# Designs tried in a protein design run: peptides against a protein of PDB entry 3T6J. Part 279

Target 1, 375 residues: chain A of PDB entry 3T6J
Amino acid sequence: PIVESYIGFIESYRDPFGSRGEFEGFVAVVNKAMSAKFERLVASAEQLLKELPWPPTFEKDKFLTPDFTSLDVLTFAGSGIPAGINIPNYDDLRQTEGFKNVSLGNVLAVAYATQREKLTFLEEDDKDLYILWKGPSFDVQVGLHELLGHGSGKLFVQDEKGAFNFDQETVINPETGEQIQSWYRSGETWDSKFSTIASSYEECRAESVGLYLCLHPQVLEIFGFEGADAEDVIYVNWLNMVRAGLLALEFYTPEAFNWRQAHMQARFVILRVLLEAGEGLVTITPTTGSDGRPDARVRLDRSKIRSVGKPALERFLRRLQVLKSTGDVAGGRALYEGYATVTDAPPECFLTLRDTVLLRKESRKLIVQPNTRLE
Target 2, 372 residues: chain A of PDB entry 3T6J as posed
Amino acid sequence: PIVESYIGFIESYRDPFGSRGEFEGFVAVVNKAMSAKFERLVASAEQLLKELPWPPTFEKDKFLTPDFTSLDVLTFAGSGIPAGINIPNYDDLRQTEGFKNVSLGNVLAVAYREKLTFLEEDDKDLYILWKGPSFDVQVGLHALLGHGSGKLFVQDEKGAFNFDQETVINPETGEQIQSWYRSGETWDSKFSTIASSYEECRAESVGLYLCLHPQVLEIFGFEGADAEDVIYVNWLNMVRAGLLALEFYTPEAFNWRQAHMQARFVILRVLLEAGEGLVTITPTTGSDGRPDARVRLDRSKIRSVGKPALERFLRRLQVLKSTGDVAGGRALYEGYATVTDAPPECFLTLRDTVLLRKESRKLIVQPNTRLE

## One batch from the design tools (peptide; made by RFdiffusion4, then SolubleMPNN)

Design b2_p26_1_s4 (from b2_p26_1, 14 letters changed)
Fold by OpenDDE base, seed 2:
Structure b2_p26_1_s4 (fold): chain B 375 residues (1-375), chain A 26 residues (1-26)
Amino acid sequence: as target 1 above (375 residues)
Amino acid sequence: VRVVPGGKAVEALASDALDESGAVNY
């Protein structure tokens, strides 16, 4: 078998300022069969990057072919086991040297295991479809999130010599119609500049890329989905995201007005964006469970994903990227924290919904004592 | 050779501690 490992100070999610990495490491075995899907995605990456909703001037100047491998984890040392990884966590290195993506396949397999009777917040009609396609749709989402999410976008930089990595006279901000007015100075990084929102903001951008690009037929074909199956994978991927946005409320602390999980905050933000789109795209309805206690149902109108959801997400995702590229911390913070704010305001009453989420809280799934077998 | 996560997933109570994941991150 092919064995891969990594070790060091890598992920900074535990740092409130997004800068200090925790010590992490894993040992894993390459899953060749699953890796082949991601290799096909890599082969299409340069073309798919052009489908992102920002001008080429806001994308990396040169495409660097990354590696993408599916790994079965034998051991993982850290505060949590991710489903996917994109390294290094430095945008400058990603754009100049390239990056590596991994999917932790057996972690995903554990995450996909769900029992119908334990599945919360979905309509009965969606449960079987969700169970069937959650795994496949999650593979798509993780692949897009890592490769084309974290792997995309350009930072505008003025170097120590005063030179710009963009043409100040010709590059136009697509949101304002004006020339670029802000950039990263020498020594400034994404994490140093955006600080407390950097991690969650970037996760939100990457998740949004996944949702946006999963609508592209080529992406679904790469993963082996066509026709009705492809549409079901899209639907379940979007449904999973809006459900995750509701579940995310578990990780909000009202008393401190803060989030305890960057990814969950990101998913809540996406939910808010899709709710704001209106037109019946997403509906969260408080209900009463069979036990007589509060419950809720999330509905996603599949017929409105492309007509309502995609345009809303496109606008939002473009704004995220433009603010990131230009180093506009004030604009970025205003946008992101605005959507990340949790209140009990109607119609959603998110603080009330949070109580329901906590009441219906599912047990955390853990990988314990992985085993190897010959197949 | 395939690595499998034991016989089945182990369910535990999610922690409310800062930066702990009760769900899958990536």
Scores: peptide ipSAE 0.073, ipTM 0.634, DockQ to the pose 0.213
Fold by OpenDDE base, seed 5:
Structure b2_p26_1_s4 (fold): chain B 375 residues (1-375), chain A 26 residues (1-26)
Amino acid sequence: as target 1 above (375 residues)
Amino acid sequence: VRVVPGGKAVEALASDALDESGAVNY
């Protein structure tokens, strides 16, 4: 078997300022069969980057072809085991030297081992479809998230010599219609500028890229889905995201007005964006469970994903990228914290919904003692 | 060699469950 290892101070999610890495490490075996799917995605990545909702001037000047490998984890030491990884975690290095993507395939299998009767917040009619397509839809989402999410977008930089990596005279901000007025100076990084929101903001951008690009037929074809299956994968992927946005409330602390999980905060933000789109795209309905206690249902109108959801996500995702590229911390913080705010205001009453989420909280899953066999 | 994961859902204390490590990330 091909063995890969990953060791060091890498992920900064435990640092409120997003700068200090936590020590983590794993040993894994390459899954060649699953890696082949991601290799097809890599082969199309340069073309798919052009489908993202920002001008080419806001995209990387050169696509640096990454490695993308599916890994079966034998052991993981850290605070949490991810489903996917994009490294290095320094945007400057990603732009100049490239990056590597990994999918922790056996982590996904465990994460989605949910019994139908324990599946919360979905309509009964969606449960079987959700169970069937959760795995495949997640493969699509993770692949897009890592490769084209974290792997996309340009930072406008002025180096120590005063040179710009963009043409100040010709590059136009698509949101303002004006020339670029802000950028990263020497010594400034994504994490140093955006600080407390940097990790969650980037995760939100990457998740949004996944949702947006999964609508493209070529993406579904790469993963082997066509026709009705492709539409079901799309539906379940979007349904997963809106459900995750509700589940995210578990990781909000009202007393401290803070989020404890960057990815979950990101998913809540996306839920808020899609709720704001209106037109019956997403509906969260408080209900009463069979036990007589509070419950809720999330409904996504499949027929409105492209007509309502896509345009809303397009506008939001473009704004995220433009603010990131220009180093506009004030604008970025205003946008992101606005959507990340949790109140009990109607109609959603998110703080009340949080109580329901906590009441219906699922058991934590642990990955233990992986079995190995010769095939 | 193929690695097959073993997974178990366990009840966790509220403090442990609300930790950032309680969620699957990517």
Scores: peptide ipSAE 0.072, ipTM 0.622, DockQ to the pose 0.179
Fold by OpenDDE base, seed 3:
Structure b2_p26_1_s4 (fold): chain B 375 residues (1-375), chain A 26 residues (1-26)
Amino acid sequence: as target 1 above (375 residues)
Amino acid sequence: VRVVPGGKAVEALASDALDESGAVNY
């Protein structure tokens, strides 16, 4: 349909336990031109899923071709307007019945309306490139995040009859080298098992898929980028992610040791993973602004994205998926909360950086209803 | 009906209406 809508209890981000959906709804109009890019991505999805860093046994048994549409949202009723959506949010239904993806293209456009002089935490040399390619890189990231992030991976399940959806004798955990020792039982869901970390963990997995797969030439080609432009899109996508990881500190409450936003927590985790990779891939440098107050700069070494960044992200992403598939809550929590911990330990001094982030906080943006015309 | 791509970003004053995160969620 040219006009799309949904309504109901959809997203659980506001539930501390990740289980109860917020009531939301939207009305949107299909952007045919942008939808065509996502259709090409869908056409390649089955092949691209094989590029993900886990065994086929940890991927869906059957690829269910999803719908993917770019939408311009006219109205959205809820606590926040997403840039992309993958529904349903139930992993079991995604595996058995399929899913739908949407990109809210005009939401992305609003997010990018930052003036150069207001762009924080980037090197001056990166600002113009960032401004130029932020939009295109986000289209890539959102497409991958929804389709191949949220749309990927398998949960190992034992049904009510005691049957497994995997071969217990032959499936090997790639992290341990052992047979599968844990799974979801009847009535257990991703959200019910992983609870407080479920939403953020899944967002982190999806974001990591985006970063990982955006390195694939076929992905960039689908979006119409080749040569130097493709490399710039990759660079800006990764740069945006590491910057977002720093910005994420705004949404951490030190007194409660709590994150207030799942996506931002996820982005911080990715930043930590990439910092841990070392070798000068990512550097965060405290500075003094022109106003004499604290500032910071994030630097990403473009030349190390593939050599240092990709392997680090690969290992991390595989581990995320394996722990998710096996329902290993203890392992998953230990991994994720480890990277999500915010301390003032050197060299990063994240709590101190948080003060800088808060000091340099940008004004909140509002989405105003888009104009429509009859053509 | 064509929707013009690109909503006008207006600096929100104290509007809690977008997720407190101001983050692009997707």
Scores: peptide ipSAE 0.099, ipTM 0.650, DockQ to the pose 0.202; fails the geometry check
Fold by OpenDDE base, seed 4:
Structure b2_p26_1_s4 (fold): chain B 375 residues (1-375), chain A 26 residues (1-26)
Amino acid sequence: as target 1 above (375 residues)
Amino acid sequence: VRVVPGGKAVEALASDALDESGAVNY
């Protein structure tokens, strides 16, 4: 088998300021079959980057072909096992030196092991489809999230010599219609500027890229899905995200007005964006479970993903990127914290829904004692 | 050679979480 490992101070999710890395390490075996799909995704990456909803001036100046490998993890030492990784975590290095992506495929497989009767917050008609396509859709999402999410976008920088990595006279902010008015100065980083929201904001951007680009036929073709299967994968991917946005409420602490998990906060933000789009795209309905206790159902209108969902996500994702590129912390914080706010305001009544989410909490999935076999 | 998870899901505080918080991260 081909073995990969990595070790060091890498992820900063446990740092409230997003800067200090946690010591982490893994040993994994390369999944050749899944890696081949990601290689095809890499081969299309340069073209797919152009499909992202920002001007080329907000994208990396030079495409650097990254590595992407699917891994089956044997051991992971850290606070948690990710489904995907994009390293290095420094945006400046990503844009100048390149990056590597990995998907921890067997982590996803464990996460998919949900019994139908225990699957919360979905309509009965969606459960079988969700169970069938959760795995494949998640592979797509993780691949896009890492490669084209974390792997996309440019930071506008003024270096220590005062030189800009962009043309101040010609580059226009697509949101304002004006010249670029803010950037990263020498020594400033994404994490140092955006601090408490940096991790969650970046995850939100990457998740949004996944949802947005999974609508592209070429992406689904790369993963081997066509026709009705491709549409089902898209639907389940979006459905999973909106469901995750509801589940995210578990990780909100009302008393402290804070989020305890960056990815789940990001997913809640996306849910809020898609709810704001309206037009019946997403509906959350409080219900009563068979036990007579509160429950809820999330419904996503498949027919409105492209017509309503995509434009909403496009606008939001562009704003995320523009604010990131320009180092506009004030604008970025205002946008992100606005969507990350949890209240009990109608119609959603998220604090009430949180009680329902907590009541319906599912068991955490763990990878315990992985085994190897010949196939 | 394929690595497969050998264990079952155990009760934990977080839904669909593989990190300390119980969330799937990537």
Scores: peptide ipSAE 0.089, ipTM 0.647, DockQ to the pose 0.239; fails the geometry check

Design b2_p26_2_s1 (from b2_p26_2, 16 letters changed)
Fold by OpenDDE base, seed 5:
Structure b2_p26_2_s1 (fold): chain B 375 residues (1-375), chain A 26 residues (1-26)
Amino acid sequence: as target 1 above (375 residues)
Amino acid sequence: SGREYLLALALASGNTDENGYTHTVY
């Protein structure tokens, strides 16, 4: 088998400042079958990039084709095992040097081994569908997230010589209708400018790209889904995201008004965006569990994903990208932190829901890494 | 430190179902 290993300071999940990487290492075996799907996605990347909701002028001039491989993890040393990895995790390097995406397939498989009876916050009618399609939908989401999420978007830069990587006279900000008013100067990076929100903001952008592009038939075809299956995959992917947004409340600390996990914050933001879209797209209903204690249900109207959800996500995602491209930290922070705010205001009463989430929290899963043998 | 990291997609807590699929994007 093809064996891959990685070691180094990769992810900053545990850094409250989001800047210090945790030392991680893993050994994995290539999953050829799944890798083939990702390779097809890579092959279609340039075309799919055009489907993103920003002008071509805000997209990379040239897509740097990465290696995209699915791995079965044999050993992982770290505090948490991610589902996918984009290396390097430096946007400036991804813009110029390329990148490699890693999906940890068997980690996802283990994570999805949830008993139906223990599946929280879903309607009973959705549970079987969710169980059936969560894995496949997550494959789609991870692929899109890593490749076309993190791999997309142009940063407007003025180099040390004063030259711009965009035409100042012709490029128009789609949000303002005006010429570009801000950019990254020499030495400025995404991380340096957006600082404390950079990681979560980028994760939110990447997750949003996943949701947005998973609606594209070509994407579903690449992953082997057609017809009703494709629609179910889409539905479950979106359902998973809105559920994740609710679950995310676990990682909010009300006393400190901060988030302890960047991805969860991102997912909450997306939930807020989709709730704001209204029209019955997403509904969170407090309920009472069989034990007589607080519970909740998340409902997603499948029929409104394209008509209500997609436009809302389109607008939001475009704004994320435009603000990122132009280095507009003030605007970006205002937008993102606005959606990331957690209050107990009606109708959602998120702080109350947080209590429910904590009450229904499942025990942490222990991932036991087996010894693998070749037979 | 002057470097911030973009995060890989992490699994959501409590969002694991019985149908585990391996997703590795390299």
Scores: peptide ipSAE 0.020, ipTM 0.505, DockQ to the pose 0.043; fails the geometry check
Fold by OpenDDE base, seed 3:
Structure b2_p26_2_s1 (fold): chain B 375 residues (1-375), chain A 26 residues (1-26)
Amino acid sequence: as target 1 above (375 residues)
Amino acid sequence: SGREYLLALALASGNTDENGYTHTVY
């Protein structure tokens, strides 16, 4: 088997300022079958990047073709086992040396093992479909998230010599219709500029890319889905995201007005965006469980994903990218924190829903990977 | 500069339980 490993200060999610990496390491074995799908995705990456809802001027000048590998983790040392990784996390290195995408397949496999009776917040009619397609939809989402999410978008930079990596005279901000008025100066980075929201903001962008691009037929084809199966994968991927947005409330601390998990905050933001779109796309309905205690149901109207969901996500995703590219911290913070705010305002009453989420929370389990076999 | 421009963990940054919750293990 092909063995891969990494070690070092990799992810900064535990740093409130998003700057200091946690020391992590893993040993894993290559999953050839899934890796082949990701290789096909890589082969289409340059074309798919053009489908993202921002001008080419806001995309990387040159896409460096990365490796994309699915790994079965033998051991992982860190505060959590991710589903996917894009490394290195240093943009300068990504631009000059390239990057590698990793999907941790057996981590995802464990996440797929959901008992129907314990599956919370879904309509009964969606549960079987969700169970069936959660895994495959996650594979799609991970690939898109890592490769075309984290792997996309340009930062406008003025270097130490005063040179710009964009044409100040011709590049237009698609949101304002004006020339670019802000950028990253020498020594400024994404993390240093956006600080406390940097991690979650970027995860939100990457997740949004996944949802947006999973609608593209070529993406589903790459992963081996067509026809009704492709539509089900799309539906379950979006359904999973809106459900995750509700589940995310567990990681909000009302007393401190803060989030404890960057990905969960990101998912909540996406939920808010899709709720704002209205028109019955997403509905969260408080209910009473069989135990007589509060419960809730998330409903996603499949027929409105493309007509209502996609345009809403497109606008939001474009705004995220434009604000990121231009280093507009004030605008970015206003946008992101606006959607990340948790109140008890009607109609959603998110603080009340949080109580319901906490009430329905199941016991946490640890992922243990003691061995692997070749059969 | 040696600084991170992008954060690169996808979907789950920790363990996922049967309800889809992502948990950081300390």
Scores: peptide ipSAE 0.021, ipTM 0.534, DockQ to the pose 0.040; fails the geometry check
Fold by OpenDDE base, seed 4:
Parts: sequence; C-alpha cells; structure tokens
Structure b2_p26_2_s1 (fold): chain B 375 residues (1-375), chain A 26 residues (1-26)
Amino acid sequence: as target 1 above (375 residues)
Amino acid sequence: SGREYLLALALASGNTDENGYTHTVY
C-alpha cells in the first residue's frame, strides 16, 4: 500500500490568534478508490472554480493542479482528527505555489456510525435517509471543502516592492461597485489580519463552497451519484449542515460570548444564513421528547434548496470571499460576527435551543483506529 | 488556517473533550 505521512506545526485552531500551529502528525494508507474520485474532482477543479460566485478577478490567476488523496489513518498524533486537510495553510503560498489536499476516509466512516436512536433533531422520516447518505454526502462535502473551498479565492496583495497582484484600475469590487480599496500589504496574511475570526471565517467559507458546489451535477457525477441518489446526497449534505448549525450551540459559551470551536461556529453561521433566507427553507421547531423533556426538530425543505438556499448562500459566500480578498477586516468581522451572534430573540430563541441541545447531547465516543493487514 | 473538518463533527458527536481534544485509541 501507498503510505502517506506528515508532521509539523500545522493547524492553528487552538491558537486564539490563529497564528501558532499545533504540532501534529499522522501516518495513513492511501484509499485508492476514494482517491480516484478526488482525482476526478481535481481534474474538474478549474472548471468548477468558475462556478463559484465571485468574479474571476477574485479567483486565483492560475490554476495549480493539486494532489488530492483519500487516506485511511493508521496513526494520528494531535488534539483532533480532521476529516480533511488542505496544506499549506498559507493562502499566499496556496495561490502561488499550490497545495495538497487530504481526506481522512476512515475518520469519516467512524463519524458516520450514528445509531438511529441517538440521531437527534431530525424528523423520523429523514433519519434513515440521513444514515444512508451521511457518509457519501460527507465525502462530497469534504472534497469540495478542501479542494474548492480552501483551495479557492485570491488575496489581493501589494508586495514589498509596491507591485499589486491585481489591476487596480480595472478590478471592481462586486459588492460595492467600486475599485479595490484595501488589500494585504507585505507581511500581512489572512490569519494575521483577521486574527480571532480567521479560522472560523475560513471554515465557513469552505463549508459554504461545499454546499454551493454540491448542487452541481458534475460534482455528484464525479462521486458516482446520479438521479435520485444525487438528489438525496445533496439533501442530506444540506440537512447535515443545518443540523450541525443547531448542534453548534453546544460550543457557544453565553457567559463569555464566545465560541469554542471554529467549525461549529461556522456551521451556526451557515444555519443563520439559511434561516434568514426564509421562505420555509429551514425550520427549527421546539418539541417535547418522549421523555417529556425539551427537544427540537430541524426541517429542510428539499424543494427549496436550489430556489431559496442556493441564492442565499451565493450572496453570503460572495461577500465572504470579497471581504477576504480585500483584507477588509472591519467588514468581514461585522458580517461574520453578526451571523455568529447568539441571542434568545424570537423566533429561533437560540439560547433556549442551546439548552435543548445540551440536554440532548450524545455520550462521548472513543475513536479506535484500525489495523491494516495483507490479504 | 488549518483544516480540521471532522474535528467539529467529532466534537458534536461527543468524540472530543471540552478542550477540543479528540481521543483516539490505536
């Protein structure tokens, strides 16, 4: 088997300032079957990047074909095991030198092993579908998240010599209709500039890319889904995201007005965006469980994903990218923190829902990594 | 920024402690 490994100070999620990497390492075996799907995704990446909701001027100037591999993790040393990774983590290097994507396939498989009776906040009619397609939908989401999420977008930069990597005279900010007014100066990075919101913001962007592009038939075809299966994968992917947004409330600390997990904050933000879209796309309904205690149900109207959800996500995702590209920290913070704010305001009453989420919290699971054998 | 997609899922699923550490047995 092909063995992959990496080691170093890589992920900065545990740094409140998003700058210091945690020492991490893994050893894994290549999953050839899934890797082949990702290779096809890579082959289509240049075209799919054009489907993203920002002008080409906000996308990388040159498509750099990355390596994308699905891995079965044998050993992972770190504080957390990701489903996927995109390295290097420096956006400037990604756009100039390229990047490598990794999906940790067996980690995903473990995450999908949810017992039906423990599957909270879903309608009964959705549970079986969710269980069936959670895995495949996650594969799609992770692939898009890593490759076309983290791998997309351009930072506008003025280098140490004063040269710009964009035409100041012709590039227009699609949100303002004006010329570009801000950019990254020499030495400024995404993480250094956006600091406390950088990680969560970027994850939100990447997750949004996944949701947005998973609607594209070509993407589903790459992963081997067509017809009704493709639609189910899409539905479950979106359903998983909105459910995750609710679950995210566990990781909010009301007393400190802060989030403890970047990805979950991101998912809550996406939930807020989709709720804001209205029109019955997403509904969170407080209920009473069989035990007589508070519960909740998340409903996603499948028929409104494309008509309501996609446009809402498009607008939001474009704003995320534009603010990122231009280094507009003030605007980015205002946008992101606005959606990340948790109050008890009706109709959602998120703080009350948080109590429900905590009440229905699942017991902790232990991840046991497998051994490999020759057959 | 780092890319720990399943870390969040692990947290949500209770596979990660309150400090964000995922406990894995080999």
Scores: peptide ipSAE 0.016, ipTM 0.486, DockQ to the pose 0.040; fails the geometry check
Fold by OpenDDE base, seed 2:
Structure b2_p26_2_s1 (fold): chain B 375 residues (1-375), chain A 26 residues (1-26)
Amino acid sequence: as target 1 above (375 residues)
Amino acid sequence: SGREYLLALALASGNTDENGYTHTVY
């Protein structure tokens, strides 16, 4: 088997300032079958990048084709095992040297295994569909998240010599209609500028890219879905995200007004964006469970994903990117923290919902790292 | 500059508890 590994100070999720990497490493074997799907995605990446909701001037000047491999993890050292990886995390390197994407297939498989009776917060009518398509939809989401999420977007930079990597006279900020007024100076990075929100913000951007682009027929085709199946995959992907946003409340600490998990915070933010879109797209309804205790149901109106959800996500995602590109920390923080705020304000009453989430919390799945041998 | 790599936990996040066990988080 083809063995892949990486090691080092890689992810900064545990650093409140988003700058200090946690020492992580893994050893895995290549899943050739799944890797082939991701290779097709890579082949279409340059075209798909054009579908993202920002001007080409805010996208990388040149797309450097990365490797994308699906791996079965043998061992992982770190505070958590991701489902996907985009390496390197350095935006400048991504723009200049390229990157490698990794999907941890067996981690995803474990994560997807959910018994119907234990599936919380979904309508009964959605449960079977969710179970059926969660895995496939995750593959789509992970691929998009890593490749076109983390792999997209340009940072406006002024180098040490004063040269810009963009034309100051012609590039227009699509949000303001004005010329670019802020950028990264020499030595400034995404993490250094955005600090406490950098990781979660970027994850939110990447997740949003996934949701946004999964609506594209070409994406579904790449993963082998067409017709009704493709629509179901889309629906389940979006449904999973809104559900995840609710589940994310577990990782919020009200007393400290902080999030303990960057991805979960990101998912909550997306939920808030989609709730804000209104028009019945997403509905969270407090209920009473069969046990007489509080419960909740998340409903996503499938028919409104494209008409309501997509435009809302488009606007949000564009704002994320523009603020990222321009190094507008103040604007970025205001936007992101605004959506990341958890209160008990009606109609959602998120703090109350959090109690429900905690009440319905299931035991975490233990990932047992296997040993392998050749026969 | 030691720039940190973002490990994207897209759909499933795992974390290791104080006992060294890794759990999957959705």
Scores: peptide ipSAE 0.021, ipTM 0.529, DockQ to the pose 0.050; fails the geometry check

